# Designs tried in a protein design run: peptides against a protein of PDB entry 8HF1. Part 206

Target 1, 320 residues: chain A of PDB entry 8HF1
Amino acid sequence: NVMLYATKPTEVMVSFPHQEQVLTVTRLISAEIEKFYVSLDLMNIGVQPIRRSKSLQCLRDPSKKSFVKQLFNDFLYQMKEYGIYAASIAIISLIVEFDIKRRQAETLSVKLMHRTALTLCEKIRHLLVQKLQDMTYDDDDDNVNTEEVIMNFSTPKVQRFLMSLKVSFADKDPKDICCLVFVERRYTCKCIYGLLLNYIQSTPELRNVLTPQFMVGRNNISPDFESVLERKWQKSAIQQFRDGNANLMICSSVLEEGIDVQACNHVFILDPVKTFNMYVQSKGRARTTEAKFVLFTADKEREKTIQQIYQYRKAHNDIA

## One batch from the design tools (peptide; made by RFdiffusion4, then SolubleMPNN)

Design b2_p23_6_s1 (from b2_p23_6, 8 letters changed)
Fold by OpenDDE base, seed 2:
Structure b2_p23_6_s1 (fold): chain B 320 residues (1-320), chain A 23 residues (1-23)
Amino acid sequence: as target 1 above (320 residues)
Amino acid sequence: SYEEKLKELLEDLDELLEELEKK
């Protein structure tokens, strides 16, 4: 019995300085969202008709206001954790979502609420794009997608992540790459995907090397019409990753037990590992002989992160 | 270089955990 010693992945930690981007634009955007929440609380949208489908009753905030606040809170999180460049991409997702909700509005009051949210998103987008353009000599929108602009307007965490990708994959054969990137939130998958598309396109060493895709966990898919499109898109994304048409997959959940993803040679954990299951399942995707498992930590949280990983390794060895 | 700067920032978790076990 040749015990196939499952080659343990090389586990590495990347530290980054804890720096909050204290930009005037970030403070202005936060203040505008707070003012909008006060206005939103004062909006009378009336009693929403309870659609009698038993399955949809539990997930719909009857006011639809909590959903609006959730999207802006998620945006504020992306701006804080990933920087203003990632925020400029994240705001587009909000614009699309609020335009869809505006068109689907059953009442004039709900339509006006989503229109007001959309107008705020357009203002935020303008403020973000203008700030990105302040570093470009040309007023052309395409000039904001340079490697320099992306790096300068990203948080230290994202900078270290992008550097890690460049060093790991520069001028490699795309067929030799199977990379997973784990993030905590669904909306982080979308904004990091958009950021990576622009970064890869602006980085000659990566343009024909990395093809990113993203996947959102099933538990975060609303049963609505958008969920059918999202399910089709997820199936396509998984198939592209299996076929080698995509070699980098961004995931917001550990792939539920039913998603057979190939053995990966690189696994990046962009956000803190919050659970033992996340550690075991994400590490368990790094199955090649030279697989790397990369963690990111703020310098201030380094000791706590090391202690937490120690406890997870110990617990895993006690079960295995 | 980006590579040199990243090498300075990359720490082996096995080494870090062994140091933790010795404390």
Scores: peptide ipSAE 0.282, ipTM 0.813, DockQ to the pose 0.669
Fold by OpenDDE base, seed 3:
Structure b2_p23_6_s1 (fold): chain B 320 residues (1-320), chain A 23 residues (1-23)
Amino acid sequence: as target 1 above (320 residues)
Amino acid sequence: SYEEKLKELLEDLDELLEELEKK
């Protein structure tokens, strides 16, 4: 039995400065969301007409307010972790979700709640787009999707990630590229995908080199709420990556559950590695000859990150 | 260059972990 020595990937760490983008627009948006939470807590959505059995309807109302707050908290996280350019893409996903929930509303009070949330999202979108336009010196080019605008309005983490992609893949043959990008949250997959589409289109050295796709995790929401459309999209995205029609896949934790993806030559971990399983499963995808496994860390967390990876390597060697 | 600045930011994890094992 020739034990095929699985070539270990080269593991690389990229440090980035912990700079909070102290923009007036981010403070204004955060303050508008907090004002909305106060208003949302005062909204009486529980006055469903006293017709049939009272008990089941009251239990559903806290979950509707909690879901609205969760989406805005996830948006605030995206804006903080990835910057205002990524936030301008992330807010569109909230607009779509609140419009669906507004149309599906069983009561006028629930419909009004989702309409108020939607109106706030449109205001936030306008504030973000206006701030992106303030950097375009040419009065005639309303194009907020330039390499310069994307870089200037991204966090240091996202800047280092985009830099690493450009250096790794500039002017390469697209057939020689098989890249995975791991993120923690399912909503991050969509906003980073939209950011990468615009960045690749604005960067000549990456045009026709990188073709991104994304795969969203199964929500812990029952398989009944995964639209047949989302399942079809996931199957299509995986098939495009297998067929070589896409060569960069953005994933959340779903690839940990045994999706048969080809051996990759590049694996990027954009968010902190929080579990031993995430480390082993993501690293285990970097299986080609000369494969690279790239981690991103804040400078202030560098020592803690190195120590955590040491413990994961030790634990992996004790099991192998 | 931009590429040189990025190369300076790339640290080999194997070297960093070997240094940690020696301490």
Scores: peptide ipSAE 0.281, ipTM 0.802, DockQ to the pose 0.627
Fold by OpenDDE base, seed 5:
Structure b2_p23_6_s1 (fold): chain B 320 residues (1-320), chain A 23 residues (1-23)
Amino acid sequence: as target 1 above (320 residues)
Amino acid sequence: SYEEKLKELLEDLDELLEELEKK
């Protein structure tokens, strides 16, 4: 029994300035969404058939006003936490979702609700793309995907993350890379995936080095919300990462259950570590001899983050 | 460079935790 002494990963903290993005476009978008919520509350969508499923599942009915508000609230969160560039990608996911729901609508009132939401998303997309183009002086949509535009329209957190990727992986052999990126929210996985695809394509030192994938944890709440297509895609993404066809995996914190992911040499925690389980599981994936575990913290939250990690380390040592 | 700027921002978490244990 060779007890492979699991070498403790090198734990690194990266600080970033807390910058509230005081952009006119961000304020305009937020005001348009709030105005839409007022109009949405006044919409008569009729009595939705009470599906008899007992539990917390009733809150995420895709035909309900609450679900529409949840998607826009998740978008507003992504715009605030990751920046305007990330928001321009995140809005596309809302457009796709509302178009699907518009087509699946059983009533004219529900169809009109999703159509109104879709029209707002197209307006938001235009405002975001226009703001990205203002920097390039070019009317070409493809010119907004440069390293410079991505960096300038990203939050300090995302800027530090992208810098950390470039420094860590520039000109390396893709076979020597096994990287995990943990984020809090399901929709953030898709948003950061799209951002990374564009960033890697625009960064010569990372082109053909990093191949990203994303995985959304199984929502234990309702298997009915996971399309057969999403489940097939998740299985394929995991297999590509196992086979080395992808070397960077973006994961939501919901990876608690049973996905045997290989030993990784890099683990990035892009969002705050909110639970002991997230700390233990994410750190437990950094299993190689030279593994790095990288945390991101706002300067104002630095001391609180250090204290929280201390408590998690102590609790882990008391159980082990 | 990105490398120089990142080196200024990197902190060893073990060193920071040892400082916390001394308080």
Scores: peptide ipSAE 0.333, ipTM 0.849, DockQ to the pose 0.645
Fold by OpenDDE base, seed 1:
Structure b2_p23_6_s1 (fold): chain B 320 residues (1-320), chain A 23 residues (1-23)
Amino acid sequence: as target 1 above (320 residues)
Amino acid sequence: SYEEKLKELLEDLDELLEELEKK
């Protein structure tokens, strides 16, 4: 029970400026998604058979339209919160998802809907990659994966996070590192994982020091093939992290489902702590006084974040 | 350096909470 441990890690807050990336490409992408939503609402996909898929998502959206909108809304959120570079990784996950859904489509109308969504994702990917290439002389996709491109096309939050990793782990023994990174959304885990792989590869001081993995929360009770793959990935990633073959784990906040993760010497909270349980569970992974618990906050939300943590500490002390 | 910039950005949360308790 993580709640019973009076953990006293070194708690640190990193502030970042709230900058909206005012890029023309971001506006174009948002406008294309909005146009697509209008078109999607006009699509007659007919009555879909309610597959008794044990997926809570299939129970919520018999039309599958709300799921399509959810994926694009999650993408727009990631583009806003993490930047264009992260968005270029996130869009690949949408492409994969819509291609699977297109192949699994029971009707021609649903197949066409997912095909239209896929075509939009490919257009968005092209716009993002083209914008990343504006800083490179060569059209090679590998040239966009430099430390400079990653930093310049990331939000201030992600920039501060990457700086924090570099300073914390440069030239360290990988065996001495046990790091958790908490994010709010399941899709963010994979996006930040892809970003970190490219950043670590482009950063000599982190090469062979950090080996990242990601874990999606178990709440994907979807019996779909995707959920089986996600569960296999979760088991493999957790095992690699336990065995020390990975030393950085990216997790969504839904650790409530009894994921036995070891105690770590670094815990990063990349997204705002929205619940008491998230605070206690994440902090409870940093069990030593030498362990670091690092929070990221926008300057505008700094005071609110401090007040929220104060209330969580008070509530934790009342239970202990 | 990145290290110097990070040191300037790092705030001790215990100090900040103690300041909040004094208000």
Scores: peptide ipSAE 0.340, ipTM 0.849, DockQ to the pose 0.676

Design b2_p23_6_s2 (from b2_p23_6, 10 letters changed)
Fold by OpenDDE base, seed 1:
Structure b2_p23_6_s2 (fold): chain B 320 residues (1-320), chain A 23 residues (1-23)
Amino acid sequence: as target 1 above (320 residues)
Amino acid sequence: SYEELLKALLEDLDKLLEELEKK
């Protein structure tokens, strides 16, 4: 047992203004989702066959309606927390999920429900892409992936995060970088990964410096065939990160599941630290004095964040 | 610059926590 004298990392807080992006498009999208929920509640999908899928998740939503609502609620959360650019990526994940569920549907009524959800997602995607194109002269999808478009259509939190990456890693040797980015939700990992790919590609100072990957918690993996693909992806992503083929890893709650990630020189906490375990485990990945542990907080939550970190530090010192 | 803006936004958590302990 190497008593890791946990050399305390440099802990940094980045504040961002609390801006609800009051875009007409976000209001329209929210209103369309609410109308869809009313329609969804009126849908008679009948008694669904209880598949003895060994997964506790299939037992929680026998109607599959709550799962549909959960995905749209998670999308609305991502649109609010990360902005409409991130939402344009997040909606693609919903499209993929609803197309899979539509194909796997055991009844015509369930197939129709997922088809209706998919049609709404395509409408939302169109509204988002059209809004991103308002800044471009050319209708080419590639033109919406510029640094300028990404920055302008991201929330202040995401803007500060991207600025932090650019300042921290511009023109550095890729081998000297071992970065973790922690997010709260599984779907946020995929969304921020897609955003980072486009941002890195559009930012010359980062293009040959950062190679991102993502992994999601095993407990958040759907028990379906998607779970096997995601498990394969996780294993591959972790291996690439261990081998140095990736130097930035986006994670949701993964450390609680005993996924051994190496010690990192940068740890970003993009979302609020909600648990003591998350604080200790994420901070415990930054093991050198030169390592940076970066928190993001809204200005309005700054004092509460500081108080919470104080309590976590105190509790950690009482156990150590 | 983004660097100047970031430097202005970066707060040392240790200093902030020490200030909290003094209250």
Scores: peptide ipSAE 0.129, ipTM 0.737, DockQ to the pose 0.647
Fold by OpenDDE base, seed 3:
Structure b2_p23_6_s2 (fold): chain B 320 residues (1-320), chain A 23 residues (1-23)
Amino acid sequence: as target 1 above (320 residues)
Amino acid sequence: SYEELLKALLEDLDKLLEELEKK
């Protein structure tokens, strides 16, 4: 019995301060979304007369308003948790989704609802981009994608994450890097991917070192709504990561679904670890020699996080 | 230095847990 001593990863905790100061622009955006919710609740999307046709039952689905509110609530969460720069990327995903839903609308009332949501998203995008531009003193440099702008308009959590990437990977050989980044929400994968592309491009020490990809979980609601495009993208992203053409993969709970990913030397947990399974499975990907498992915690939640990890370690040792 | 600041921000979780077990 060759007990393959699985080399335990080095576990690292990075603390970040809670950001108390809410920017005026984030308050304005939140207030505009709340005003929109009031208007959305007053919208009569279902008042089409009950004509006898079976096809009209799909028009009354209250899930259409709930889905619009869910997307804006997810956006508000991303703006709070990752900052204004990440929010400027996240809003583009809402614009794309509402434009698709507007085109697929079976009724004028549903089409107008999605058009109103889209108009709000364009207003939010303008407010975010304008705020990013207000820090560029040079009238001619329309480039909001600098390292300075990204850092200044990111939350302390994202700042510490980007700093941890820079120190971990600056001027390293790309072949020696196999990195996973775990996030809680599927929409965060795309947002953090776009942020990392711009950060890596603006950071000379990382530009030819890190090549990011992302994976989004299957929508549990309907396998039929997983566009053929999303499935092709996932297969391509996984293959690029296996072939070493990408060396950083951003994942949600997808790796819990048994995606065979190679042994990694770095695993970053950007969002709080909520379950024992998430802890064991994500840590279990850090299997190379000198592998690092990095957690991010707010200073106010540090003690609670340490206690939770202690309980998970104890439970894992009792099962192993 | 930036590296010293980052090293001070990186806490070894094993050391923190060993300190917790001693209390």
Scores: peptide ipSAE 0.028, ipTM 0.586, DockQ to the pose 0.644
Fold by OpenDDE base, seed 4:
Structure b2_p23_6_s2 (fold): chain B 320 residues (1-320), chain A 23 residues (1-23)
Amino acid sequence: as target 1 above (320 residues)
Amino acid sequence: SYEELLKALLEDLDKLLEELEKK
């Protein structure tokens, strides 16, 4: 039980400015998604047969519209919280998902709905890539994956995170690194993974130092909906991290699911710590005094964050 | 440098919590 290790890692807080960079492109994308929601609400897709799998407490939206809206809402969140560069990676995941759903559609109306969503995703991708190219003189896709472009089109939070990685791990032995990165949302794991792959590749000091993987928590959605492929991939990613073939793991809620991740020397909390369990479980992976537990906070939320961590420490000491 | 900037932005939570306990 991870709670039994009264470990005192070095706890560090990194502040970042709250910049609401309201870019014109983000407003355009938001407006296009809102228009799409109006159109989606008008779509008659009929009642889909509810395959009652006995284990699915989640009432599948018989229309599948709620799932489409959820994916776009998660995308909008990622664009806001992580920036345009991260959004350009996140939109690819939506494209893949909607293409799968389009091919799996049992009705023409559902097929059309997913096709319309896919067309919107391609438009959004184009708008994002075009905006990334505004800093590059060349239309070549490789030119948008530079350290400079990644940094400039990332939120201050992501900028501070990337800086923290570079300073912490530049020119280190890969074997001496065991890093966890905690994020709130399932889809953020894939997005930040893609961003990190490009950042590491563009940063010579990290290219042969960091090997990232990601792990998505098992959604409370029945393990029957995780494709056999996703489960195999998760098992493989965990095994690679356990075997030291990966030294940075991006995860959401993974520790609550009894996934035995090794003790790490660095734990980054990229998103706000919202629960005592998240604090204790994530901190409990930093098992040495030399281990770093790094929190990211907006300057405006700094005091509230400190107070919350104080309460969590107090509560943890009362249980330990 | 990124290192200097990071050092300026890194706050020791133990020190911050000690300051909070004194209030």
Scores: peptide ipSAE 0.076, ipTM 0.680, DockQ to the pose 0.679
Fold by OpenDDE base, seed 5:
Formats: C-alpha cells, structure tokens, sequence
Structure b2_p23_6_s2 (fold): chain B 320 residues (1-320), chain A 23 residues (1-23)
C-alpha cells in the first residue's frame, strides 16, 4: 500500500475591495421588502394545525411567516453579497417556492399570504431586469446575459471569482478539471449555478470547458415534494460529477455529511471560512497533484482572515 | 489582461503565514 503522500494544496488568497453597492434599485427593493414585513406581521393567518411530526424542527413559526421572511432575507443577502445580476436569478427561486406554497396552502389566509409574497417577487424581478437592460439599451431579455452585463452588475467578490475561473480554466481539457466551489448558504448554490451557466455560455474560452452542477444539502424538513425533487437532483448531480459529465460542483458546507466526492484539483471558497471543520473538509478535497485551494477576502478583513487561517492550520497540526 | 490583474491580486498564504509567525 503506497501511501501516496497527499501533496499539500497550494493555498491562494484573492483580495477584493469592499464596495457597498449604493444603487437606487437595491434601496428601493429593500424598502419594499421592509414594507411587506410590516404588512405580513399584521396578517391574521390563524392557528395552523400542529402536525405531530416527530422531527425536532417543530420550532417553525406556526404562522409560516418566519419561512417567508427567511426567503426574503436570503434574497437580500444574495443581492448584497453577489450583486444585482445574481439577485435577478435568486428572485426566480423565490417565485418558484412561493408558487408551490400558494398551491399547497390549506387555508385562504395562507394562500393570500403566499400570493402577496409572489406579487412582490414579480415586482422585484421586473425592477432588477429593467436595471440590467439599462446598459444594453435593448428590451430583449437575452441581451442581459452577456459577459459585460454579468461582470458590471456583480460585486467585486463575484468579479474576482469569475476572473479566477477564466484564468484557471481557459483552454484546458474538460477531463483535467475537477473543481469545487463552496458557498455558505443553500440558496446561494442555485444562484451561483445560474450565474455560472450564463457566464460560461457568454464566455467562449469556457463554453466547452466547464460544465457546472450544484448540490443542495439534505433538508431534514418533512417529505414535501421539494425534498423529493432536491434529493433526486442531489443524487443526479453527484453521479454526473463522479462520471465526469460535470467538472465544477457548487456546494454549501453540508458536504460535511460524508458525501463521497472525488479528489479535486481546484477548491474555491467563495464565502468566508467560518469554522475549523469547513476549512479542514474543503481543503481535504484538494488532493490531486498541484491542487489549488483559493480563498476570497475583502481587503478590510484580510488580516483577520490570515489570523483565522493560521489558527486553523495550527489546530489541524496539533490533531495530526 | 485578466491574467495580469489576477496575478497582481493573488497572495500566497504560506508566505503570509510565515510572516505572521515571525512577528
């Protein structure tokens, strides 16, 4: 048994300027969501029947209002962290979720709540698409998916990430690529997946090089239709990545649950590393010869990031 | 170029950590 000495991955840090996007459209959207929260709190949805499901997550707000607020808070986070272009994709996921919940509503009050949320999402989508079209001067929705529009309406973090992909993978054989992209939040996986599909399609150097997939970790939530679809998608995405039919996998920290993913030559950490386990597990996937482990940090958080990685390396060496 | 800009933004974490251990 030749213990192939796992070559330590090359660890790289990419810095980006901290820019708060002071866009009128983002302020308007945030204000519309806050007005909606005030309206939502005033809605009488009644007492929901407590289904005695044994799962410990019985702490879901009996009004289902907390779940609606969570989806909009996750959207606001994505708009802030990834930009307007990513937000235009993220809002589609909310539209799908609220349409499903509207159709599954057991009461007229719950149906009306999800309908009101859906109408707000449609308004937000229109405001985002109009802002993307302001650069193209064309009313055609297809013209908003150019490399230029994607880059200009993305945050500095996403711009540096896309540049890092282009430099790392331009003119490479697809078979030589095994890439992981780690993000903090489950909904970010779908958003960044949609962004990457459009970016790869608009970037000739990547169009036949990168085939992305995404993995949404196991929702311990009740066997709703969503949980069956997510489980089917997760199994299919993992299999495509194992078979080499996909060479870039976007995943949240939930890869911790023992998903057997192949040894990768590139690992990107798009969001801040918040835990020692995330650092060890993500770095532990960069196992090939000349593997790269790439971190992204805001310039203002650079020193703090370096200190945190130092502590994680020290703790890892004390256990090994 | 994208490559030149990226090369200017890339920092080797091993070097940065070695500098931190010397302080």
Amino acid sequence: as target 1 above (320 residues)
Amino acid sequence: SYEELLKALLEDLDKLLEELEKK
Scores: peptide ipSAE 0.093, ipTM 0.680, DockQ to the pose 0.652

